Peptides against a protein of PDB entry 7SID. Designs and how they scored, part 41

Target 1, 151 residues: chain A of PDB entry 7SID
Amino acid sequence: LHMYLMLLKELPGEEYPLPMEDVLELLKPLSNVCSLYRRDQDVCKTILNHVLHVVKNLGQSNMDSENTRDAQGQFLTVIGAFWHLTKERKYIFSVRMALVNCLKTLLEADPYSKWAILNVMGKDFPVNEVFTQFLADNHHQVRMLAAESIN

## One batch from the design tools (peptide; aimed at target 1 S35 Q74 A81 M121)

Design b2_p26_1_s2 (made by RFdiffusion4, then SolubleMPNN; from b2_p26_1, 12 letters changed)
Fold by OpenDDE base, seed 5:
Structure b2_p26_1_s2 (fold): chain B 151 residues (1-151), chain A 26 residues (1-26)
Amino acid sequence: as target 1 above (151 residues)
Amino acid sequence: SSLEEELEKSKEEFLKFFPELEKYFE
C-alpha cells in the first residue's frame, strides 16, 4: 500500500501527461487497493488526492482509442465505488472533499458527462448529476467546494 | 541506512505483486 501511494504521489502532473499505456498499468492495482482499504479514511483520502493526476491525464488524452476507453472505465469504476460508499455515509468530510475534487476535474475534462458516467450496481450516473448532490452535503466545506466548482 | 534498507525491502515486496510498475521507480 505505502509503496503504491508513494508511486501515485510521484506521478507527473498535467504538464507532463503520461502515455495511456502507462495510465493503464497504474490503474490495474488501484481498484484492489481501494477495495482493501475502503474503510480506512486516511488511505482513501490519500488515494483520491493522488489520483487527481490520473484524472488530469485522462482529460488530456485522445478519447478515441480503445485503451483510453478502457482506462476511463477502470477509473470510473473506482470513483463510482467511492461515490457509492459516500451515499451510504461511509466517508468523513475530508474524503468527500477529495472526491469532489476528482469529480471537479472530471467535469473540467467532460462538462457534459459524455464519457464521465459512473456505473454503480448496473445503473449509470452522469458525473454532472452526481456532482450537484454535493451542493447539499452536510458539511459546509464540501458544499463550498462544490459551489465554487460551478462558480 | 536502516531506513533505506527497509524501504528497499518494501519496494521489492511490492514489485513482487506489481512487477510492471518497476519502471516508475527512480
Scores: peptide ipSAE 0.025, ipTM 0.426, DockQ to the pose 0.041
OpenDDE base, seeds 1, 2, 3, 4: peptide ipSAE 0.021, 0.020, 0.021, 0.022; ipTM 0.431, 0.426, 0.423, 0.438

Design b2_p26_1_s3 (made by RFdiffusion4, then SolubleMPNN; from b2_p26_1, 13 letters changed)
Fold by OpenDDE base, seed 5:
Structure b2_p26_1_s3 (fold): chain B 151 residues (1-151), chain A 26 residues (1-26)
Amino acid sequence: as target 1 above (151 residues)
Amino acid sequence: SSLEEELEKNKKELLEFFPELEKYFE
């Protein structure tokens, strides 16, 4: 786990996107790690914070590539899982905020949700709709965060 | 039973991360 998290943390930023082959290799264990530690708030928060780099990489890739679609699918599966479990109130605020940051980053990469579509329980949810719904569901917490940013 | 309910919840949560495994559950 720690080695994997370190690998995620050390990913180059938006300035240096990884080859899609490397992204796929990185994503392979992600579902396993997330599922194993889905009830560990600290680990989940750390994972969600680190996968922001993956989002940036996916957003800069060739969307027409089969490998790109595969990588996007694998990643979106994990994000969808966290989102769905969040709806079931499985995560504390800090984890939910980390998820919001992932969704925000996805929207920045794909504002029109051309590829950023979560498939949860067989249904498709565009990230822009998911993001809006999240803000509505966590209105009070979001407002509190906004207030804290001023102080 | 409570155990059966918990197992079902766990199955659902796992399938969120591994939707491809749904076909292996009865």
Scores: peptide ipSAE 0.411, ipTM 0.824, DockQ to the pose 0.155
OpenDDE base, seeds 1, 2, 3, 4: peptide ipSAE 0.240, 0.365, 0.358, 0.402; ipTM 0.696, 0.802, 0.800, 0.818

Design b2_p26_1_s4 (made by RFdiffusion4, then SolubleMPNN; from b2_p26_1, 13 letters changed)
Fold by OpenDDE base, seed 4:
Structure b2_p26_1_s4 (fold): chain B 151 residues (1-151), chain A 26 residues (1-26)
Amino acid sequence: as target 1 above (151 residues)
Amino acid sequence: SSLEEELKRNKEEWLKFNPEIEKYFS
């Protein structure tokens, strides 16, 4: 876990996007790692904070590429899982804060949710619609972050 | 759109080979 998290942390930002092939390699174990540590709030928060770089990389890539669509699909599965568990009230506010930041970054990359669509339990949820739900979050700081992100 | 449909198919296909993610829904 520590090694994987370190790799995620050291990912370059938007200015230096990774080849999509490398992004795919990094995404391969992500779902499994998240699944294993889904009950660990600190690990989940850390993962969500680090995968911001992945979102930035996805947003800078050719959206018409098959590899890009594959990477987007794999990543959105993870985000969808976090969102699903958030709706089930499984995550504390700090994890939800990190998730909101991920969703914000997704909206910056895809403001019309052309590809940023969460599939949860076989149902599609555009991120632009999902994001606005955090305006009604139970925690003040989450609501504030969501509100600031859309303005 | 065609892109959205393809993305959906990719996700669904990926999930078939990654059953561990289903723990989020169990």
Scores: peptide ipSAE 0.120, ipTM 0.492, DockQ to the pose 0.046
OpenDDE base, seeds 1, 2, 3, 5: peptide ipSAE 0.028, 0.087, 0.023, 0.023; ipTM 0.518, 0.491, 0.535, 0.521; seed 3 fails the geometry check

Design b2_p26_2 (made by RFdiffusion4)
Pose (drawn by RFdiffusion4):
Structure b2_p26_2 (pose): chain A 151 residues (1-151), chain P 26 residues (1-26)
Amino acid sequence: as target 1 above (151 residues)
Amino acid sequence: STEEVITKMKEIIESTDSPFLQVLRP
């Protein structure tokens, strides 16, 4: 777990992007890793705080091949799963704050929501519309984080 | 491109063995 978190945190870089196949290799076990630790709040928070670093390489669309959409779908489905589970009151405010940070990073990467769309229950939600929902949260810290990051 | 990304996401949801992602199914 430590090895995987360290690789996720360190390998992606903004100045020189990784090949997309390497991004796919990084994102391949993430679904299973998240599946094991679905119950644990601390591990989920740590996983989200470490995966928010892949968006810098994911946002590149110059080489918009099939691998780009595959990697974007692999990441967006996991983010949508976390958001859906959060809507059902399954996570504490720490995981919600980490998800807000991830969503803010996604909004930074794709301002126009061309590709950053969460898919859940057969429906699609743009990240910008989802982000404004956190202004009505039950925890003051998450609301303040969303209000400050609304820019 | 957006529609292709959504199709890829639906293919992942339909073919996965991860209980975590199966919560996304209708």

Design b2_p26_2_s1 (made by RFdiffusion4, then SolubleMPNN; from b2_p26_2, 9 letters changed)
Fold by OpenDDE base, seed 5:
Structure b2_p26_2_s1 (fold): chain B 151 residues (1-151), chain A 26 residues (1-26)
Amino acid sequence: as target 1 above (151 residues)
Amino acid sequence: MREEVLKRQREIIETTDSPFLQILRP
């Protein structure tokens, strides 16, 4: 786990994006790691903070390539699962804040929701619609973060 | 493009062995 998290953390920024093939390889273990640590709030927070680098890579790739679609799909399922569990009140505010930052970064990468959409329980939710729900979050810091992000 | 990504998500959710992602199944 530690090595994987460090690898996520050390991903290059948007100025030096990784090849999509490398992003795909990095994403492969992600859902399994989440499965093992879904109840660990600190690990979930760390994961969400580190995958911000992945979002930036996804947004700068060739959107029409099969690898891009695959990477975006895999990533969005993970985000969808975090959101679903958030709706079930499984995560504390610090994890929700990290998720808001992920959603914010997704919206910055795809402001027109060309690909940033979540499939959850057979329904489709554009990331902007998901994001706006955090404006009514029970925790004031989450609401503040969400409100600041739309300005 | 959106539909293709959604299609990919549905495929992953339907076939995944990850308990974390299986919660997304309808």
Scores: peptide ipSAE 0.800, ipTM 0.975, DockQ to the pose 0.877
OpenDDE base, seeds 1, 2, 3, 4: peptide ipSAE 0.800, 0.800, 0.799, 0.800; ipTM 0.976, 0.975, 0.975, 0.975

Design b2_p26_2_s2 (made by RFdiffusion4, then SolubleMPNN; from b2_p26_2, 10 letters changed)
Fold by OpenDDE base, seed 4:
Structure b2_p26_2_s2 (fold): chain B 151 residues (1-151), chain A 26 residues (1-26)
Amino acid sequence: as target 1 above (151 residues)
Amino acid sequence: MREKVLEKQREIIETTDSPFLQTLLP
């Protein structure tokens, strides 16, 4: 786990994007890691904080390739699951803050929602709609983070 | 592209072995 998390953390940003194939390889174990540690708040927070670099890589691709769609799809399912479980009150504020940052980064990468949309419970939710829900979060820090991210 | 990505998500959710992602099933 630690090695994987470190790898996520050390991913290059937008300046030096990874090939989408490499992003895919990195994403492959992500859902399994989340499954194993979904009840561990600290690990979940760490995961969400580290996958921010992945978001930046996902946004770099302008090609409608299978690899791009695959990577975006895999990533968005993970984000969708975190959001869904958040709605079920499974995560503390620190995890929710990390999720908000992920959503913010997604919106920055895809402001027109060309791909940043979540499929949850058979329904489609644009990331901006998901994001705005955190403006009404029960924790003030989450609300503040969401609010400042609008601008 | 959005529709393709959504379709990919649906495919993943419906076929996944990840209990984490299975929470997304309707």
Scores: peptide ipSAE 0.786, ipTM 0.974, DockQ to the pose 0.921
OpenDDE base, seeds 1, 2, 3, 5: peptide ipSAE 0.784, 0.785, 0.784, 0.785; ipTM 0.973, 0.974, 0.973, 0.973

Design b2_p26_2_s3 (made by RFdiffusion4, then SolubleMPNN; from b2_p26_2, 9 letters changed)
Fold by OpenDDE base, seed 5:
Structure b2_p26_2_s3 (fold): chain B 151 residues (1-151), chain A 26 residues (1-26)
Amino acid sequence: as target 1 above (151 residues)
Amino acid sequence: SREEVLEVQRKIIETTDSPFLQTLRP
C-alpha cells in the first residue's frame, strides 16, 4: 500500500501528463487497494487525495482513444463506488470532502459530463448531478467545499 | 463516447472480483 500510495502521490500533474498506458497500469490495482481498505477512513481519504493527479492526466488525453476510455472507465468505477458507499453513510466527512475534490476536478476537465458519468446499480449518473448532491451534505464543511465550486 | 465509457464501467463491475466494486452491481 505504501509504495502504491507513493506512486499516486508523485504522479505528474497537468504540466507533465503521463502516457495513458502508464495511467492504466496505475489504475489496475486501484480497485483492489480500495477494496482492502474500504473501511479505513484515513486510507480512503489518502487514496482519494492522491488520485486527483489521475484526473488531470485523464482530462488531457486523447478522448477518442480506446486506452483513454478504458482509463476513464476504470477510474470512474472507483469514484462511483466511493459515491455509492457515501450515500450509504459509510464514510465520514473528511472522506466525503476528498471525494468532492475529485468530483470538482472531474467537472473542471469535463464540465458537461461528456465522459464523466457514473454507473451505479445499473443506473447512469452524470458527475455534475452527483456533485450537486453534496450541496446538501450533512456536514457544513462538505457543503461549503461544494458551494465554492459553484461560484 | 459517453456510452463507451459507461460500457467499460459496466464490464468492470460485472467481471471484477472486488467487494468494493461489487457494491455497484444491480
Scores: peptide ipSAE 0.781, ipTM 0.973, DockQ to the pose 0.895
OpenDDE base, seeds 1, 2, 3, 4: peptide ipSAE 0.780, 0.780, 0.779, 0.781; ipTM 0.973, 0.973, 0.973, 0.973

Design b2_p26_2_s4 (made by RFdiffusion4, then SolubleMPNN; from b2_p26_2, 10 letters changed)
Fold by OpenDDE base, seed 4:
Formats: sequence, structure tokens, C-alpha cells
Structure b2_p26_2_s4 (fold): chain B 151 residues (1-151), chain A 26 residues (1-26)
Amino acid sequence: as target 1 above (151 residues)
Amino acid sequence: MREEVLEKQREIIETTDDPFLQTLKP
């Protein structure tokens, strides 16, 4: 876990994006790690904080490539699961804060929701729609973070 | 593009054995 998290943390940003093939390789263990530690709030927070670098890469490649769609799909599925479990009140505010930051970063990468859309429980939710729900979060810091990030 | 990404998510959700991702299944 530690090595994987460090690897995610050290990923380059938008200025020097990784090949999507590399992003895919990095995403392969992500769902497993999330699943294994889904009940560990600190680990979930750390994961969400570190995958911000992945988000930066997901929006830099050819959107029509199979690898890009694959990477985006895999990543968004993970984000969708975090969001869904958040709605089920499984995560404390600090994790939700990290999730909001992920959603914010996704919106920055895809402000027009060309690909940033979540499939949850058989329904499709654009990330901006998901993001706005945090404006009504029970925790004031989450609401504030969401509010200051709208524009 | 959006549809392809959504389809990929649906595929993952429908076929996954990961309990974390299975939470997304209807």
C-alpha cells in the first residue's frame, strides 16, 4: 500500500503527463486498494488526495483513444463508488473533503463533462451534478469547500 | 466519448468481483 500510494503521489501533473498506458497500469490496483481499505478513513483520504495527479493525466490524452476511455472509465468507477458510499454515510468529512477536491479537479480537467460522468446504480450523473450535492453536506467545511469551488 | 466512458463503467460494474465497486450495481 505504502509504495503504491507514494507512486501515485509522485505522478507528474498536466505539464508532463504520463502516457495513458502508464496511467492504466497505475489504475489497475486502485480499485483493489480502495476495496481493501474502504473502511479505513485515513487510507481513503490519502488515496483520494493522491489520485488528483491521475486526474490531471486523464484529461491530457486523446479522448478518442481506447486507452483513454478505459482509464477514464476505470477511474470514474472508483470515484463513483466513493461517492455512492458517501451518500450512504460511510465516510467522515475529511474523506468527503478529499472527494470534493477530486471532483473539483475532474471539473477542471473536463469543465464541459465530455467524459467526467459517473455511472451509479444504473444512472448517469455528470460530475458537476455530483459536485453540487456537496453544497448540502452535513459538515460545514465540506459545504464551504464545495461552495468556494463552484466557479 | 461520454457514452464510451459510461459504457466502460457499466461494464466494470456489471462484471466486477470487487465488493467496493459492486456497491454501484443496481
Scores: peptide ipSAE 0.793, ipTM 0.974, DockQ to the pose 0.876
OpenDDE base, seeds 1, 2, 3, 5: peptide ipSAE 0.792, 0.792, 0.792, 0.793; ipTM 0.974, 0.974, 0.974, 0.974

Design b2_p26_3 (made by RFdiffusion4)
Pose (drawn by RFdiffusion4):
Structure b2_p26_3 (pose): chain A 151 residues (1-151), chain P 26 residues (1-26)
Amino acid sequence: as target 1 above (151 residues)
Amino acid sequence: LEEELREAEEKGDFAKISELTEKLNE
């Protein structure tokens, strides 16, 4: 777990992007990793805080081949799954704050929501519309974080 | 597959959701 978190945090870089096949190799076990630790709040928070680093390489669309959409879908389905579970009051405010940070990073990467769309229950939600929903949260810290990052 | 995907999403199974999403794209 430590090895995988370290690789996720360190390998992606903004100045010189990785090949997309390497991004796919990084994102391949993430779904199983998140599946094991669905119950644990601390591990989920740590996973989200480490995975928010891959958006810098994911946001590149110059080489918009099939691998790009595959990797974007692989990441967005996990993010949508976390958001859906959060809507059902399944996570504490720490995981919600980490998810807000991830969504803020996604909004930074794709301001027009061309590709950053969460898919859940057969429906699609743009990240910008989803982000404003956190202004009505039950925890003051998450609301303040969303209000401050609303820019 | 679409029905199994909705069940997997309700159960919070990330691995199952990724697998079914890949199959639906194919």

Design b2_p26_3_s1 (made by RFdiffusion4, then SolubleMPNN; from b2_p26_3, 8 letters changed)
Fold by OpenDDE base, seed 2:
Structure b2_p26_3_s1 (fold): chain B 151 residues (1-151), chain A 26 residues (1-26)
Amino acid sequence: as target 1 above (151 residues)
Amino acid sequence: LEKELLEAEKKGDFAKISELRKQLAK
């Protein structure tokens, strides 16, 4: 876990995007890691904070390539699962804060949710719609973060 | 597989969701 998280943390920024093939390799173990530590709030928060770099890389890729769609799909699968568990009240506010930051980054890359769509329980949820729901979060800091991210 | 996917999503099983979606994509 530590090595993987460190690798995610040290990913190049938006100015130096990785080849999509490399992004795919980094995404491969992500769902397994999330599954293993889904009940650990601190680890989940850390994961969400580190995958922000992945979002930035996805936004700089060729949107029409198969590898891009694959990478986007794998990433959105993880985000969708976090979103679902959030709706099930499984995560404390600090994890939800990290999730909002992920959604914010997605909206920056895809403001109209053309590709940033969460598929959960057989339904599609555009990230802009999901993001709006955090404006009504039970925790004031989450609401504030969501509101500030729109402006 | 679709039914299994819904069940995995309901439970929040990240690994199973990923596995099933990869299978469905083939």
Scores: peptide ipSAE 0.684, ipTM 0.950, DockQ to the pose 0.878
OpenDDE base, seeds 1, 3, 4, 5: peptide ipSAE 0.680, 0.680, 0.684, 0.683; ipTM 0.949, 0.949, 0.950, 0.950

Design b2_p26_3_s2 (made by RFdiffusion4, then SolubleMPNN; from b2_p26_3, 10 letters changed)
Fold by OpenDDE base, seed 3:
Structure b2_p26_3_s2 (fold): chain B 151 residues (1-151), chain A 26 residues (1-26)
Amino acid sequence: as target 1 above (151 residues)
Amino acid sequence: LEEELLKAEKEGDFAKIAKLNEELRK
C-alpha cells in the first residue's frame, strides 16, 4: 500500500502528462486498494488527494482512444463508489472534501459532463449534478469548498 | 452479473465492482 500511495503522490503534474498506457497501469491496483481500505478514513482521504493527478491526465487526453475510455471507466467506477458510500454517510468531512476536489477537477476538464458521468446502482449521474449536492453538505467546510469551486 | 453488481455497489466493494464492470463491458 505505502509504495503504491507513494507512486501516486509522485505523479508528474499537468505540465508533464503521462502516457495513457502508464495511467492504466497505475489504475489497475486502485480498486483493490480502495476495497481493502474503504473503512479507513485516512487512507481514503490520501487516495483521493493523490488521484487528482490522474484526473488531470485524463482531462488532457483524447477521449476517443480505447485506452482513454478504459482509463476513464476504471477511474469513474472508483469515484462513483466513493460517492455512493458518501451518500450512505460512511465518510467523514475530510474525505468528502477530498472527493469534492476530485469532482472539481473533473468539472474543469469536462464542464458539461459529456464523459464525466458516474454510474451507480444502475443509474447515470453527471458529475455536475453530483457536485451540486455537496452545496447542501452537513459540514460547513464541505459546503464552503463546494461553493468556492463554482467560482 | 447485473444483480451481483448492484449488490457489490450497495456493499461498497470496490474490487468486486471493478471486476463485474469489466465483465459487463465485454
Scores: peptide ipSAE 0.607, ipTM 0.926, DockQ to the pose 0.902
OpenDDE base, seeds 1, 2, 4, 5: peptide ipSAE 0.604, 0.588, 0.584, 0.590; ipTM 0.926, 0.922, 0.920, 0.922

Design b2_p26_3_s3 (made by RFdiffusion4, then SolubleMPNN; from b2_p26_3, 9 letters changed)
Fold by OpenDDE base, seed 5:
Structure b2_p26_3_s3 (fold): chain B 151 residues (1-151), chain A 26 residues (1-26)
Amino acid sequence: as target 1 above (151 residues)
Amino acid sequence: LEEELLKAEREGDFAKISELRAQLAK
């Protein structure tokens, strides 16, 4: 876990995007790590904070390539699962804030949710619609973060 | 597979969700 998290943390930002092939390799263990630590709030927060770099990378890539779609799909699967568990009230505010930041970054890359769509329970949820739900979050800091992100 | 996916999603099993979606994508 430590090595993987460090790897995610040290990913280059938008200035130096990784090849999509590298992104795919990084995404491979992500779901397993998330599954293993889904009940650990601190680890989940850390994961969500670190995958922000992945989001930035996904937004800068060629959206027409199969690898890009694959990477986006894998990533959105993980985000969707986090969102679902959030709806189930499984995460404290700090984790939800980290998730909001992920969604914010997704919206920056895809403002109209053309590809940033969460598929959960057989239904599609555009990230912009998902994001607006955090405006009504029970925790004031989450609401504030969400509000700041759209203004 | 779709029913198994729904179950995994309900339970929040990240690994199983990813596995099943990968299978469904083939």
Scores: peptide ipSAE 0.672, ipTM 0.945, DockQ to the pose 0.888
OpenDDE base, seeds 1, 2, 3, 4: peptide ipSAE 0.669, 0.667, 0.670, 0.670; ipTM 0.945, 0.944, 0.945, 0.945

Design b2_p26_3_s4 (made by RFdiffusion4, then SolubleMPNN; from b2_p26_3, 8 letters changed)
Fold by OpenDDE base, seed 3:
Structure b2_p26_3_s4 (fold): chain B 151 residues (1-151), chain A 26 residues (1-26)
Amino acid sequence: as target 1 above (151 residues)
Amino acid sequence: LEEELLEAEKKGDFEKISKLNEELKK
């Protein structure tokens, strides 16, 4: 876990997008790691904070290849699971803050949710619609962060 | 497979969700 988190932390920012093949390699263990530590709030927060770089890389990619679609799908599956568990009130505000930041970054890359669609429980949820739900979050800091993202 | 996916989603089993989604897309 710690080695994986360190790798995610050291990812280049939006100024230097990674090759999609490298992004896929980074995403491969992500689902397993999240599954193992889904009940650990601190680990989940850390994961969500670090995958921001992955989101930026996905958004900066101008090549719509099979690898791009695969990477997007794998990432959206993870985000969808985090969102679902959030709806089930499984995460504290700090984890929700990190999730909102991920969704914010997705909206910046795909404002109209053309590809950023979460599939949860057999239903599709565009990220822009998912994001607006955090405007009514029970925690004031989460609401404020969501509101800032709209303006 | 669909029933298993729903159960995995309810439990938050990320790995199983990913695997089942891949199988359902085949």
Scores: peptide ipSAE 0.047, ipTM 0.634, DockQ to the pose 0.886
OpenDDE base, seeds 1, 2, 4, 5: peptide ipSAE 0.042, 0.041, 0.037, 0.038; ipTM 0.632, 0.632, 0.621, 0.627

Design b2_p26_4 (made by RFdiffusion4)
Pose (drawn by RFdiffusion4):
Structure b2_p26_4 (pose): chain A 151 residues (1-151), chain P 26 residues (1-26)
Amino acid sequence: as target 1 above (151 residues)
Amino acid sequence: TLEELTKGLTPTHAENMLTLLGPYYL
C-alpha cells in the first residue's frame, strides 16, 4: 500500500507528462485498492489525497488517443463512485474534504467540463454543477473549503 | 440496480465500477 501510494504521489509530473500507457498502468490497480479499503475512513482519505496528483497528467489532451479516454474513464468512475457513496452519508467530513480537493483539482484541469464528467447510475453530472452542492454540507469546514475554492 | 449502475459504460469501465460498488449493492 505504501509503495503504491508513493508511486501515485511521485511518478506523475506536470512539466514533462508521462506516456498515457504508463498512466493506465498506474490507474489499473486503483479500483481494487479502493475496493479493499472502502470501510476505512483514514485510508480512503489518504488514497484521495494521493490520487489527486494524477489529474495534472490526466488533463493533457494533445495525444487524445483511445488510451486518453480509457485512463480518464478509469479515474472518473472511481471519483464518481466516491461521490455517490458520499451522497448516501457513508463517509466522514475528512473524506468529504479530500473529495472536495480532488474535485477542485479536476475543475482546475478542465474548466469547461469537456471531459470531466462523473458517471453514476447511468446518469452524467458535470463537475462544476456537482461542486456547488457542497455549499450546503452539514460540516462547517467543508462548506468553508468549498466557498473559498469557489473561485 | 447493477444494470442501471453500468449503463452507458464500456466493459472495462463497468468492471471498475462493479469492483467498488458491486459488493456494496449485493

Design b2_p26_4_s1 (made by RFdiffusion4, then SolubleMPNN; from b2_p26_4, 12 letters changed)
Fold by OpenDDE base, seed 2:
Structure b2_p26_4_s1 (fold): chain B 151 residues (1-151), chain A 26 residues (1-26)
Amino acid sequence: as target 1 above (151 residues)
Amino acid sequence: KLEELVKGLSPEEAQTLLTILGPILE
């Protein structure tokens, strides 16, 4: 695996915003990966930190297509899962901080939660409302991060 | 696992996925 990863890193590539179709393909396996490592705090933190790039890519898209909606949906599914487990107190503060950063980025892309709506257990939770809940987080650093994000 | 994940992806897509999942799978 390591050797494969090394070879993969050596592949030529261009740094440009990915087409939404490509974003969708990248997001497809993500939920499975998150599920597989849901109990590993460090892995979850790493995932949340890296998916910020996906959020930024989604936010740069000015197209309203089916692929865009699908990609947004896939991403929101992942974020929703992390949020849900956070509510169940399954994640340590460092993971919660990473989640807050993701939510912050979502709010920057969609301040009024037009599309940034988490669906968890059949219920809809607009990200702007979800975000404010972290203002009451048990850990002061999480609260501070959330508070700073509102300004 | 990584090989399966990048199957059918373009090099750019693969690199993006590697950026996200690479640290996890190593």
Scores: peptide ipSAE 0.020, ipTM 0.342, DockQ to the pose 0.041
OpenDDE base, seeds 1, 3, 4, 5: peptide ipSAE 0.020, 0.006, 0.018, 0.020; ipTM 0.323, 0.322, 0.334, 0.325

Design b2_p26_4_s2 (made by RFdiffusion4, then SolubleMPNN; from b2_p26_4, 14 letters changed)
Fold by OpenDDE base, seed 1:
Structure b2_p26_4_s2 (fold): chain B 151 residues (1-151), chain A 26 residues (1-26)
Amino acid sequence: as target 1 above (151 residues)
Amino acid sequence: KLAELVEGLSPAEAQTLLTILGPLLE
């Protein structure tokens, strides 16, 4: 876990995007890692903070590539899982803060949720719709973060 | 602007606001 998280943290930013093939390889174990540690708030927060780099990479990729679509799908599966558990009140506010930041970054890459659509329990939820729900979060800081992110 | 509006609201009030403004923000 530690080595994987370190690798995820050290990914190049938006200025130097990774080849999509490398992004795919990185995303492959991510779902399993999230599943194993879904009850660990600190690990979840760390993962959500680090996957911001992945969003930046996905945003600069060729949207017509099969690998891009595959990477987007794998990434959205993970985010969808975090969203699902958030709705079930499984995460403390600090994890939700990290999720909001992740969703914010995702919307910066896809403002109209053309591809950023979460599929949870067989239903599709556009990220922009999901994001606005945090305006009514039980924690004041989460509501404020969501509100400040909307122009 | 929106942050100023949300700042003083309770979760219940925020939910009411979201019901009204949600469609406009989407």
Scores: peptide ipSAE 0.167, ipTM 0.836, DockQ to the pose 0.020
OpenDDE base, seeds 2, 3, 4, 5: peptide ipSAE 0.025, 0.021, 0.025, 0.022; ipTM 0.479, 0.457, 0.400, 0.473

Design b2_p26_4_s3 (made by RFdiffusion4, then SolubleMPNN; from b2_p26_4, 11 letters changed)
Fold by OpenDDE base, seed 5:
Structure b2_p26_4_s3 (fold): chain B 151 residues (1-151), chain A 26 residues (1-26)
Amino acid sequence: as target 1 above (151 residues)
Amino acid sequence: KLEELVKGLSPEEAETLLTILGPLLE
């Protein structure tokens, strides 16, 4: 876990996007890590904070490539899982904040949710529609972050 | 792997994780 989180943390920023092949390699163990530590709020928060770099890389890549589509699918699946569990109030506000930041970054890259669509339980949920739900979050900071992200 | 994935979860939560994360664990 620590090694994996370290790798996620050391991802280059927007100025130096990673090759999509490297992004895919980093995403491969992500679902397993998330499932194993799904009840550890701190680990979940850390994961969500670090995968922001993945979102930035995905948004800057050529969306027509097979690797990009594959990376999108893997990433969105994980985000969908976090979102679904968030709706069931399984995560504290700090985790929800991290998730909102991920969704914010997705909206910046894809404002109209052309590709940023969460598929949960066989149903599609565009991120722009999902994002509005956080405007009514119980925690004021989550609501504020969501509101600031739309404007 | 499946046992760890759904450990301590309700049937509904287990189904959710299996549906969403399961394919990525293959």
Scores: peptide ipSAE 0.016, ipTM 0.333, DockQ to the pose 0.079
OpenDDE base, seeds 1, 2, 3, 4: peptide ipSAE 0.015, 0.015, 0.016, 0.015; ipTM 0.325, 0.275, 0.332, 0.327; seed 2 fails the geometry check

